# Ledger of designs, part 73: peptides against a protein of PDB entry 2AUS

Target 1, 323 residues: chain A of PDB entry 2AUS
Amino acid sequence: ADIKREVIVKDDKAETNPKWGFPPDKRPIELHIQYGVINLDKPPGPTSHEVVAWIKRILNLEKAGHGGTLDPKVSGVLPVALERATRVVQALLPAGKEYVALMHLHGDVPEDKIRAVMKEFEGEIIQRPPLRSAVKRRLRTRKVYYIEILEIDGRDVLFRVGVEAGTYIRSLIHHIGLALGVGAHMAELRRTRSGPFKEDETLVTLHDLVDYYHFWKEDGIEEYIRKAIQPMEKAVEHLPKIWIKDSAVAAVAHGANLTVPGIVKLNAGIKKGDLVAIMTLKDELVALGKAMMSTQEMIERSKGIAVDVEKVFMPRDWYPKLW

## One batch from the design tools (peptide; aimed at target 1 H214)

Design b2_p29_4_s2 (made by RFdiffusion4, then SolubleMPNN; from b2_p29_4, 13 letters changed)
Fold by OpenDDE base, seed 2:
Structure b2_p29_4_s2 (fold): chain B 323 residues (1-323), chain A 29 residues (1-29)
Amino acid sequence: as target 1 above (323 residues)
Amino acid sequence: MLSEEELEEIRKLDEEAKRLREEFKRRAK
C-alpha cells in the first residue's frame, strides 16, 4: 500500500515564489522528457538492458536506466528513468515489488494443502541468489509481504505476491514445490508493481512510445508523449519527503547538505539513515539524500545537518542563489 | 530510429505481453 505518511509542518508561513522552478505538471515537453520516467510494460523475451536501449533509440535519448532488472522471460512493470532523471532509479531499486505468477506443480496436491503451504511462505524466507545474478551468491533473508492465490486449476496455481526487493520468485516457487512434496516450476511471471509504478493508465508499451514520439515530432502533437512519460517525482512517491524553503533550494541543487533551518515540512517517521527525497514547496525533486536526523530531531533542533545530499537532480539555475 | 524489422519485433513482443496481461486479469476475477 502507498502508506500516506503524515506531514508535519515546521513553518506554516513559508511561501514559494511561483516564478521559480518547474513544477512537474508545468514542464515544457522537452524538459518533461529530460526529467521523465516511463512506466514501461516490458515484453517477455528481451533483456531489461535491450529494452532500455530501444527506448533510447525510439526517443532519441543519450541516457536512460531501469528501476530494477526483469529477467528476459518476465513481462510487466519496468520503470525507465530518462536523461537527467536516470539516477532516480536509486530510489526504485530498494522498493517493494508485486508479481502475478503462474506456478505449475509436478504432481497432484489437494487445494487445501496448496493454500496452507503457500500461506507459510508469507513472512521471512531464506534465499540463495541464482548463478546468473549480479548479486553475490550468499544466503540472505527476504520478506514476502503477502501471497494471494487467484486461481487453482489442477496443477496450475495463479497467485499474486508482494515481495521485498531482490526476492527471486522462481526460487520461491521452487521452495513452495519442495514444501508441497511434488516440486514446481515458474510457468509465467509478470511484474505488476515496482514501488510507486503499477499496472494503471500510465503503463505504456514500446510500440506506444514509437507512435507517441512520431505524433510529437511529425504532427506536433505532444499530448500523447507527455502522458506516456511520468515526472521523475513519481519515482520518489514511496520515499519519505522533506520540503524545503525556496532559499535553501539553490544550495542543495549545488550539492550542499540540507540544514535544519531550511525545512518547511517533513514526513513523520524518518529515521537516521533513511533515504529521503528533498522537495520544493512545489513538489519538485531537488535531491536524494541520507537522513542524518530523525523526524523528531529535525523538529526539535534549530541547527545541524538534517540530510546528507547524495544525488542532485534539480538544475542549479531553477532557483536563485540566496547565499 | 528503429528499423522496420525491429518495429515488427517490438509489435510482436508487445502483443505477447498484452495477451499475458489480459489472461492474468481474466483469471484473477
Scores: peptide ipSAE 0.564, ipTM 0.948, DockQ to the pose 0.900
OpenDDE base, seeds 1, 3, 4, 5: peptide ipSAE 0.561, 0.558, 0.561, 0.558; ipTM 0.947, 0.946, 0.947, 0.946

Design b2_p29_4_s3 (made by RFdiffusion4, then SolubleMPNN; from b2_p29_4, 12 letters changed)
Fold by OpenDDE base, seed 4:
Structure b2_p29_4_s3 (fold): chain B 323 residues (1-323), chain A 29 residues (1-29)
Amino acid sequence: as target 1 above (323 residues)
Amino acid sequence: MLSEEELERIRELDEKAKELREDFKKRAK
């Protein structure tokens, strides 16, 4: 669920200078691309790396990265972060995923039994990473948030599934097939969500990117390519946020840790050790970091390190040094 | 820049993704 996090205000008088920074909606097209993320409809067939290589060639980019591998045969939502935004993909690695899957059963099973058994797979499951995974192959728990059966047609079961990051749907289907007593395999899989990225009006194809880049470069029409690329801030919408004073932005942009006096407002429910997004008052992403305090500690304390800054995104010159 | 062969391959791949998306959308109703 897109749980809207409560925002706690520490300094209700804090203002921001409109001349400083580049809000996500006010970036020139070149800068928008430099700090962009594409919600790509990855086709079935190519690897996620091949698709990223094509995007770099289509858009004439030096660097890009994806927010979590889709297998060659898997289609759908692949966030591709561009240029200066490339490292924002680390925010998408822990994000929940949704898929639509077609499971083929290896025998006949009554529909009531299919529904009953699939419901038992909601919650915690034990999985082993596949051989192709860069992750060490050890057993681990994963959460299945929900299973929604869409259609049962004989031995073919179409279902929607919401899962914790790094849940393997192929392995889930294998285990469902074992529990049904007949066995099963994954016939088709499409990813319909990756954190804040979903099947919506922001979903674009590879050929859309070809056309939209052409319209910009040859016809001078930037509207299509601008719409096709999301600001990097979209890739952190699912994270808890801390908004900081203008006077703190340049220090954080230079890699300094965020101290408590720099905080203007923050989300409720931050725990020590959480990944958090440090934002300006104009909702610009400054950095990602590890919370060193809870929300409550950040409210009650007058000093100390609130966030250990792990990755800076904002250029050092967007805000003046005020220290 | 991509070759014409690569562009045609991308078009074919994207059509397969669209077909699958529309099939799943139809079956989910």
Scores: peptide ipSAE 0.466, ipTM 0.917, DockQ to the pose 0.916
OpenDDE base, seeds 1, 2, 3, 5: peptide ipSAE 0.463, 0.461, 0.463, 0.405; ipTM 0.915, 0.916, 0.916, 0.893

Design b2_p29_4_s4 (made by RFdiffusion4, then SolubleMPNN; from b2_p29_4, 12 letters changed)
Fold by OpenDDE base, seed 2:
Structure b2_p29_4_s4 (fold): chain B 323 residues (1-323), chain A 29 residues (1-29)
Amino acid sequence: as target 1 above (323 residues)
Amino acid sequence: MLSEEELEEIRRLDEEARRLREEFEERAK
């Protein structure tokens, strides 16, 4: 679920200068691309790295990065952050994922038993990463948030699954097959969600990007490429946010930690240690950082470091230096 | 810039992904 976080206003009189910054909806096309994220429909076959390399070549980019590896054979939602937004992928790596999977059973199992056993896999599961994973092969727990069986056709089970980041669906299917007593394998897998990115009108193919870039460069039509690229702020929609005063923006953009007096409004439920997005009053991403206080502490305290700023995204010149 | 061969490969791959997506959407109804 898109967790609509409550917004607590600390300073209801704080205004923003409309002349400062570049709100996500008002960026010139070149700047929009520089701070963009593509909701790519990754085809099956290529690696996530190969697809990122193609996007760089298609869009004539120096840098890009993806919001969480899909295996070569896995299709679907791959967020690709562009240029100056490349580092925003760190917000997407820990984000929940959804998949549609086709599981093939190696024997006949009554439908009622399939449903019952798959329901038992909702919750905490123990996994060991596969050998090919860059992740150390330590046993770890992962959450399966939900399993929704879409279709059962004999030995073929189509299901939707919501999981914690770094849950291996192939391993889940293997364990389901063992629990059913017949064994199973993953026949097909598609990722339908990666944090705030899902299958919607923003999902684009590699071919779409080719065509849309062509329309922009040769025909002067920017509309298609503009729609194909989401603002980097999309990549932090799932994070708790802190909105800051215009007077605090330049300091944070220079890498200064956010202090409590700079806060205008914030989401409820921030805990110490949480990854938070620092936003302007125009919903521009300034930086990502680690919360050094809870929401309650940020409300009650008059001073102190609220956020340890880890990654700055906003250019230093979008807001005036007021110190 | 991509080669014509790379563009053809991309089209092929995207079509495979489309077919798979549509199959899953049909079976989910």
Scores: peptide ipSAE 0.549, ipTM 0.940, DockQ to the pose 0.866
OpenDDE base, seeds 1, 3, 4, 5: peptide ipSAE 0.547, 0.543, 0.549, 0.544; ipTM 0.939, 0.938, 0.940, 0.938; seed 3 fails the geometry check

Design b2_p29_5 (made by RFdiffusion4)
Pose (drawn by RFdiffusion4):
Structure b2_p29_5 (pose): chain A 309 residues (1-127, 142-323), chain P 29 residues (1-29)
Amino acid sequence: ADIKREVIVKDDKAETNPKWGFPPDKRPIELHIQYGVINLDKPPGPTSHEVVAWIKRILNLEKAGHGGTLDPKVSGVLPVALERATRVVQALLPAGKEYVALMHLHGDVPEDKIRAVMKEFEGEIIQRKVYYIEILEIDGRDVLFRVGVEAGTYIRSLIHHIGLALGVGAHMAELRRTRSGPFKEDETLVTLHDLVDYYHFWKEDGIEEYIRKAIQPMEKAVEHLPKIWIKDSAVAAVAHGANLTVPGIVKLNAGIKKGDLVAIMTLKDELVALGKAMMSTQEMIERSKGIAVDVEKVFMPRDWYPKLW
Amino acid sequence: MTREEDLARLEEELEEARERNEEEEEETE
């Protein structure tokens, strides 16, 4: 997921006018929230659905959604997209996820076999692909390990299968998600308590600094997604519902294949929309016309890059 | 609601969710 993609510039002269839109990290606080995402450290106990409901109450929001469900007892990274950026969590499906898990073996098994069997579970699995498994600690029947997986991978099922392969059986004692696409345990990971307090600092004390840092621009959700940057003049057509045509492309990531989920970005690096690539990168470079992206969801409001009559 | 009231309500909801999970585990057993 976190492979840095090469950027290919097709129109080296394209410029963006600062009058239109906003750099993503410079939105007025209300707009920042309307188009924000929270990198939330979900506490054990509530369902993911309940956590989102609490967040909507805390921030007095109309809409919100999470990216990748965590079960009630599972803690960790839970991206929560807000308001107008609610659907941006779609961008996380192609990106992977990472967990730290505690596996309790129902029988004694030599460490040698445990490491050997765990390694064999990398690759593909049926319940999804397991990118990597790293054993952190093996203390008796307790195995602490870090695992990277494709989205929708049920870790409980993976541990159960490891138990079968070992014949002794296995139980997942606990699970914490450490990565969900570009969201990880860094300075942007916040708790529900921080969110409530920072919201009070803003609405009661008039200080926006803390609630601002607790919420990320929605562009964060597409950091690991292939991108196509378009001219200022092309942003309006897309923002108004048109698919993206090739003439509007300024630069794009290498490796885009037809059918790939892509992010359409302004030259300010704001998220305009998510869509499916109808052409490859090379075809987008060589061709002068045609639909480059079948737009599935538009995020940018019509007001930022307006059509003038 | 005030800050203290909001925090108290959140803590209460977190504790109720943990109790519900513990009861569900006991019933499963």

Design b2_p29_5_s2 (made by RFdiffusion4, then SolubleMPNN; from b2_p29_5, 17 letters changed)
Fold by OpenDDE base, seed 3:
Structure b2_p29_5_s2 (fold): chain B 323 residues (1-323), chain A 29 residues (1-29)
Amino acid sequence: as target 1 above (323 residues)
Amino acid sequence: MSLEEERAELDAALAAARERLAAEEAAAA
């Protein structure tokens, strides 16, 4: 479970004007779509790029992007950020992933040995990226957070696995098979989690999107398409957050760096160099940026650049210029 | 397009994608 980050309040008297901005729950449907992320159940067969192209076609969108490639044969959780939210996917690329995998063994192995060996693969593993990956084929360490065996049926092993971003489950299964002495391959793979996106009531298919868009456009029913699209703020739930004064929002929305006086509250444990989400007091995403200070430095200092703003999401007109 | 036509087009595209995948897997075996 993602450990809930502590929130440190720096200014307990800071108020927000209810007339400024558009909180995630109060966006008109068109604005909700423009700042949306779909928790898509990717079908097996198509590439992640083909699926994004279909979403753009179905929803009549100019831009969309996915929160981390799934191979054609892999199904399940594919976050797809829409329109003005498209670049929020950069927050999801480094996020942990969970999968359910079916491993087929090439020989008979006692169940006790399967369980013992698979438990040894929890922790740090060395992987080489596959030949077909655009990633440099250097050996790299990746973390396996947990392995949960769900079922063992002879040579078929169904298991849940939590992994660091860019861990290759196919390579993990190959190494497990080598350690078992019989060899193994990945029969099936489903992604069940990508950071804050998981298999829950927000998971939708391409068919659901076809239906829900039709219900909106032809029947005037917004409920289904509104439910099918998450606010872009969902895509940053796993990041450390900094909440800013209303007077700082427009400056950051214009691409100014966040200075220490603009901070109202922040998460504990921010380090220099961390990717952070800059939020309004209404939990609207203003920007992503690189922390230039720790949490402690942001509390203790009266001035200086707290965050180097890398990517603005909020429109410049949602909050007034107060400088 | 009708809802039925849009669904049918999606179904056809997904079927074609599954066929391509099956052909690639068969060629890699």
Scores: peptide ipSAE 0.566, ipTM 0.936, DockQ to the pose 0.825
OpenDDE base, seeds 1, 2, 4, 5: peptide ipSAE 0.542, 0.552, 0.546, 0.561; ipTM 0.930, 0.933, 0.931, 0.935

Design b2_p29_5_s3 (made by RFdiffusion4, then SolubleMPNN; from b2_p29_5, 18 letters changed)
Fold by OpenDDE base, seed 2:
Structure b2_p29_5_s3 (fold): chain B 323 residues (1-323), chain A 29 residues (1-29)
Amino acid sequence: as target 1 above (323 residues)
Amino acid sequence: MSLEEQLEALDAELAAARARQAAAEAAAA
């Protein structure tokens, strides 16, 4: 569930100049693409890197990056951040994931036993990364947030699973099969969610991108390609946010740390060390950074560094220098 | 390239990727 974060207002009189910046909904098409993220339906077969290379070719882009690797055979939600937004994928890497998986059992198991055992895999599990993973094969704990059995047909178990980032569903299925006593393997896997990106009307194919880019370039029709690309701000919806004064925007866009006087409003529940999104009053992403204070400290203090700015996204010229 | 030629080229790349993936799975089994 997208945790609705409470918003605490520090300055209820703070205004924003409508002439400054480019709100996510008001970007010219070229600028929208430069600060875009595609909710791609990755086809089975290609690697996530091959698909990113194809998107770069299709859309004539210099840079792009994906919000978390899908194995070649795995389909579904692959966020692909474009051009100047490419680095926003770092906000998506730690985000929760949802999958629909087909597990094939290597023996007959009563349905009641399947349901009982699969429920025991909700919560903390110990995993070892697969051999082909770029990650060191160390044992690690991961959270399974939920398992929802959709269908049981003899030895085939269709289920939805919500997991912590970097949980290996293939390994989960292997361990479920061992716990059932018959063994199991992953027949099919689709990713249905990656943080704020899900299966919805924003999900597009590679073919859709070919068509929509053609309609824009040859026919002058921007509507399709505009809808196919989400603003980069979508990729940070799951993060705690801090909204800043217009006078602080240009400094942060130059890589200055956010100080407490620059804060207009913020989400509740920020802890020191959290990844936070620094936003304008027009909901434009300025930067990602590390919280140096809690929400409470940011409310109570009149000065100090609130956020250590790690990654700037906003151009330096969207807001005037007011320092 | 026409739109059709671009779509055909994409389909060919997808088919080739699927074939490589299937071969890699068969070699790992």
Scores: peptide ipSAE 0.532, ipTM 0.929, DockQ to the pose 0.793
OpenDDE base, seeds 1, 3, 4, 5: peptide ipSAE 0.525, 0.508, 0.531, 0.529; ipTM 0.929, 0.922, 0.930, 0.928

Design b2_p29_6 (made by RFdiffusion4)
Pose (drawn by RFdiffusion4):
Structure b2_p29_6 (pose): chain A 309 residues (1-127, 142-323), chain P 29 residues (1-29)
Amino acid sequence: ADIKREVIVKDDKAETNPKWGFPPDKRPIELHIQYGVINLDKPPGPTSHEVVAWIKRILNLEKAGHGGTLDPKVSGVLPVALERATRVVQALLPAGKEYVALMHLHGDVPEDKIRAVMKEFEGEIIQRKVYYIEILEIDGRDVLFRVGVEAGTYIRSLIHHIGLALGVGAHMAELRRTRSGPFKEDETLVTLHDLVDYYHFWKEDGIEEYIRKAIQPMEKAVEHLPKIWIKDSAVAAVAHGANLTVPGIVKLNAGIKKGDLVAIMTLKDELVALGKAMMSTQEMIERSKGIAVDVEKVFMPRDWYPKLW
Amino acid sequence: SAMREEHEEILEEVEEKTEKVEEEREEEA
C-alpha cells in the first residue's frame, strides 16, 4: 500500500489560482471539519458503529463513517471520516492494514515450528492475502506478532487456521490495529477523550488549534492511492458531475491501470473526487481526448472552482 | 453545562466498557 508512486508531468506550465479552493491544511475550521477524517485510537469495548455514533454526538455532526470495521474488543487505528468526507473511506479498501495480535496456543509447540508455520501463512489465504507476519515474542503458549494484510482480512480466522496447522489449536487473546492504509500510530492518532476535550476548548474557550490537529484533511485518506492532478479549469466540470476527460490532466502517477481506483486532485492537492480509471497512465499521456476517469464520488463542493457564466 | 455533562457520560461509558474488557481478559488468562 505504502509504495511511493512516480509522478509524471504532462503539462509543465499548468498553474493554480489561489483564489479558488484552499490548500488542504488551510481550510477554515468549519470547512476543515466538514472535509475531515479522524485517526482515532478505538478503545476496546464499543462496536465501531457505536464509536462513530459517539463521535457524531461529541462533534455535533450530521454524518460520519469509519474505514474498516474493528470488532468490539479490538483497539487501534479506526479512521473516521466526517460529514462531507464520509465516503472517502472508500479510498482505504485498496490500501492494506496492519495488526499486532496476541495468539494463545492451546497446546505446547516448539518455537521452531511456530516460526516455521507462521511464515508459511504469508501470501494467500481463504476465509485475502497476507503480506507479512513478524513474530515479536514467543513466551510459552503466547505468541505476539505483527501482521500486514489486505482489507477485509479477518485476523481471528487467520489465527484459527494457524492453530489448525499446528494441530494444537489457537485462540486470539487480543488484537490491535496499528495501520489502516495511510493511518498509523503517529502524532495524529487521537482518543475519544482528546476529541471531547479539544471540542470544548474550541466551542467554549474559542481555541481551534487542538480540534484542528485532532482532525486530518480528507486528503489524508487518499495518500496511498494513485492520483491524477487536473487543471483549475477542469475542476468545475468534475465538481458538477462530469467524468474527467484527458485534456484536463496536468500530471498523474505511473502504474495506473484501467479499472484502478484513483483520486482526482487539484493542483493544490485537494481531493476533487474518487473514480475508476478508464485508461492507463500511458494512454492518458498519449491521447488527446476521451474519458480518463469514471467518477464515482465527488467531494469538492461546486463553490470552490465555480463555473462562471 | 448540559452539553458538557452529556460528553462526560459518554467518556464514563467508554471507561466502564474498557474496564469490563480488561477484567474478562484477566479471567481468560

Design b2_p29_6_s1 (made by RFdiffusion4, then SolubleMPNN; from b2_p29_6, 10 letters changed)
Fold by OpenDDE base, seed 1:
Structure b2_p29_6_s1 (fold): chain B 323 residues (1-323), chain A 29 residues (1-29)
Amino acid sequence: as target 1 above (323 residues)
Amino acid sequence: SMEREEHERILREVEEKTRAVEEELAAER
């Protein structure tokens, strides 16, 4: 997911007014929370929905949503989008995931054979979703981007795995066990990445959130709660971006489709049908939408609908109407 | 404060659920 996308400049003379908008780093704390995403370390035990409900209680929020369910027994990275940012979770659903898994083998297998067979599971795999999933139980292809064996201790295999969204690690481990000829089960699972959210200095517990909330409300110290909440723009870092003129921002914020003349710069490799983030020249998220053109078409054409706007995030009044 | 007491109750409920699952995972090994 850390593919540096090339940025193609279409209008090198486009400037932005510093008086308009609220860049992610300059939002007052209340506004920062309204447009926030928590990189939560979900403990094992609670459901992802229970954890979201607790965050809403702790932070006195009306709305929140998570960027993809973790099973009760699964810990780790759970992005929780807050208030006006709640709909940004739609950008995280298709995002790649990383896990650290402990696989227990039901028989003895030579280490060289374990390593060889697990390497064969890199690439495309056929899976059937488990009964407990909200996903239709049809056979589907998924990508395993990489498997990194961390440790082998007899029958216990600790490994890191990067996967396409909606890959079931339990099913992967079951098929690895069958290929090894002894069978296997998933003993433990932790999610270490969900798109742009990973195990880093932004990862916070529910305990951290309680402490940081009280530092803010009782002691007047905003720094901790501000750092514990990422701007919603973080949740779209993995998407291809289109940066627009100040004169186009208010129209898009009102739900108008982005037209080609509004584009200042864009990422390379956008295809028709891709989910894209529409950004200001100050890296503020205006909207998510569906690309109606490729990058090349957006460069070459003088007119037409570039993006079908599906979800607006920016308030309508942050930028003036310049039409 | 009543708010702090509510937050502490939430954290206790988290810890209880975490412990119960960690005990279950340890028994499955």
Scores: peptide ipSAE 0.592, ipTM 0.939, DockQ to the pose 0.885
OpenDDE base, seeds 2, 3, 4, 5: peptide ipSAE 0.589, 0.591, 0.586, 0.592; ipTM 0.937, 0.939, 0.937, 0.938; seed 4 fails the geometry check

Design b2_p29_6_s2 (made by RFdiffusion4, then SolubleMPNN; from b2_p29_6, 12 letters changed)
Fold by OpenDDE base, seed 5:
Structure b2_p29_6_s2 (fold): chain B 323 residues (1-323), chain A 29 residues (1-29)
Amino acid sequence: as target 1 above (323 residues)
Amino acid sequence: SEERKEHEEILREVERKTAEVRERLEAER
C-alpha cells in the first residue's frame, strides 16, 4: 500500500480555477463530515454494525458504512465512511489488512522451529472460510504478505501479519499449530491496518468522538471533531489515480465516462479492469471507476473511454458545466 | 442535554460489552 506510484504528466500546462470545488483541507466542518471517514479504534465486544449504528446516532447521520467487518472480540482499525462518502468503502473492502495476533501453542516448541515454520506461511495459503462467514465454505487461496514475530514467551507467540482481504487469522494460527505438531489457538487479535488507515494520530475511540462532538456543539471548538474525521480522499490513497481537467469534472460528476482528452496526469501501472480514483487537480475525489485502458494506452491514444464510471461522489454543482 | 444523556448511554453499553468480552478472554487463558 505504501508504494509511491509514479505520476505521468500528459498536460503540464493544465491549470485549475481556485474558486471551483472544495479541496479536502478547505471544507467547512459540516461539509467535511458529509465527505468524511473515521479511523475508528473499535473496542472488543460490539459488532462492527453496532459501532456504525452508534456513530450515526452520535453524529446525527442518515448513512454510514465500514471498510471491512471485525469480529465482536477483535479490536482496532475500523474505517467508517460517513453520509456522502459511505460508498467509498468499495475501495477499502478489497484492501490489504494488517493484524497483531497472540497465538497460544498447546505444547512446547523450540523458538528456532517456531520462527522457521511461521516463515513458511509467508506467500500463498489455502484457507477454508469459517462456518459463520457469509462466504461459501470452498477452499480458496489467500496471500500472506509478511509475518513478523514480535515476541516469543514460552507457548505465547506475538506476531504482526500482513494479509490479503478476507484472510482468516484464526485459521492461519490453527494451521501453524498443526505444522508445529502441537496445535495452537488465537488468544488475541487486533487489526492495526486496513488499506491506508493504520494506528496513528488519526485513530479515535467512540469516547473521543463523543467528547469531540460536544466540544464542537457546546463550546464552539471544531478543531477536535475536524481532526477525528479524515477526508474521503484518504480512503482512496492506495488506489491508482487519474487527475482530470476542470472542463471534464462536471461531466464525470453527472455520471459520464472519462474520455482520454480529459486526463491531465495519471499513475503508472494501471491495468485494464483496475479500480481507479478519478481526481481533480486539487486532489478532490470525483468518482470511482473501472479502467478500460492501461496507463500506456491512456498515454498513446488521443480518444476513447479511459474509465467506466461506477460511483460518483462529487456534487454536480461544484464545477461548472463547460460543454 | 437529552443528546448528552443518549451519548452517555451509548458509552455505557460499549463499556459493558467490552467488559463481558475481556472476562471471557481471561477465562479462556
Scores: peptide ipSAE 0.586, ipTM 0.939, DockQ to the pose 0.903
OpenDDE base, seeds 1, 2, 3, 4: peptide ipSAE 0.581, 0.583, 0.582, 0.580; ipTM 0.938, 0.939, 0.939, 0.939

Design b2_p29_6_s4 (made by RFdiffusion4, then SolubleMPNN; from b2_p29_6, 13 letters changed)
Fold by OpenDDE base, seed 3:
Structure b2_p29_6_s4 (fold): chain B 323 residues (1-323), chain A 29 residues (1-29)
Amino acid sequence: as target 1 above (323 residues)
Amino acid sequence: SAERKEHEEILREIEEKTAAVAEALAAAR
């Protein structure tokens, strides 16, 4: 999420019609909900599926989905995509995660040794998925991007950890405990980040959602529920983007692949096979797809399939057919 | 309203799922 991507402009004269589409900031409240993602503070106790079911009941929704399972005992950032946005969660599954963890040591270890050993766990680690994971139990590498020790109180170690998607913090703590020679277990875990979603002013509880729904439906105050729901475009902020001409939007919204002539601007560093977000010039999400070309190929070529469109989000009628 | 009653039921269901874990986390500190 934190990688600033350069924007390469192919057509600096490309204009957009202000009457077409619905920019993320200009959606009526009902449409905003239909294309929304909640940055939910998941309480400890319920499963991520139970939480999604409650959100559907609270907001009277047909569909919703979460951006990556939190264990029942784990609290914090659970992105929940709503209705038409439900499938945007696929962009969040591969995204990096951050946690705050409390590790309890099974013996006394000098603080200097704790700090030294935990620093050695930054980088590539070998993990075996737990039995409860739907992931095939094969040894695999995962990246630990950083470990920040927040507090050491005797046998209790509070730390922040940034990790590659599908890193098991419980397994990390177990291996740290083995390396310290005393053993350890995970006492507490909170997820503080899931890609572009973090602990900030957009984080809301299930109780907040109930209250904000009532303020909207009973008092006519939409402000709270509007702020509690992020536009689906938030869920793709960490992806490389391709911005397209107004004349290309309706074709992509009908499920046509994006061709090179439709590109106005794009991020640098797209590789063939990358998941990319196709955007309008108003920063509306049209579709997710697989890059069939690199950024350089999309600049140099005059024709060809740039993106294999996998999932359309934009309705077919927001932009006119110009063919 | 029927909707308020449903929301009150959801809040009770949340409390039932969260209470036992909150106690266990508090006791582990």
Scores: peptide ipSAE 0.519, ipTM 0.891, DockQ to the pose 0.734
OpenDDE base, seeds 1, 2, 4, 5: peptide ipSAE 0.511, 0.518, 0.512, 0.518; ipTM 0.890, 0.889, 0.889, 0.891

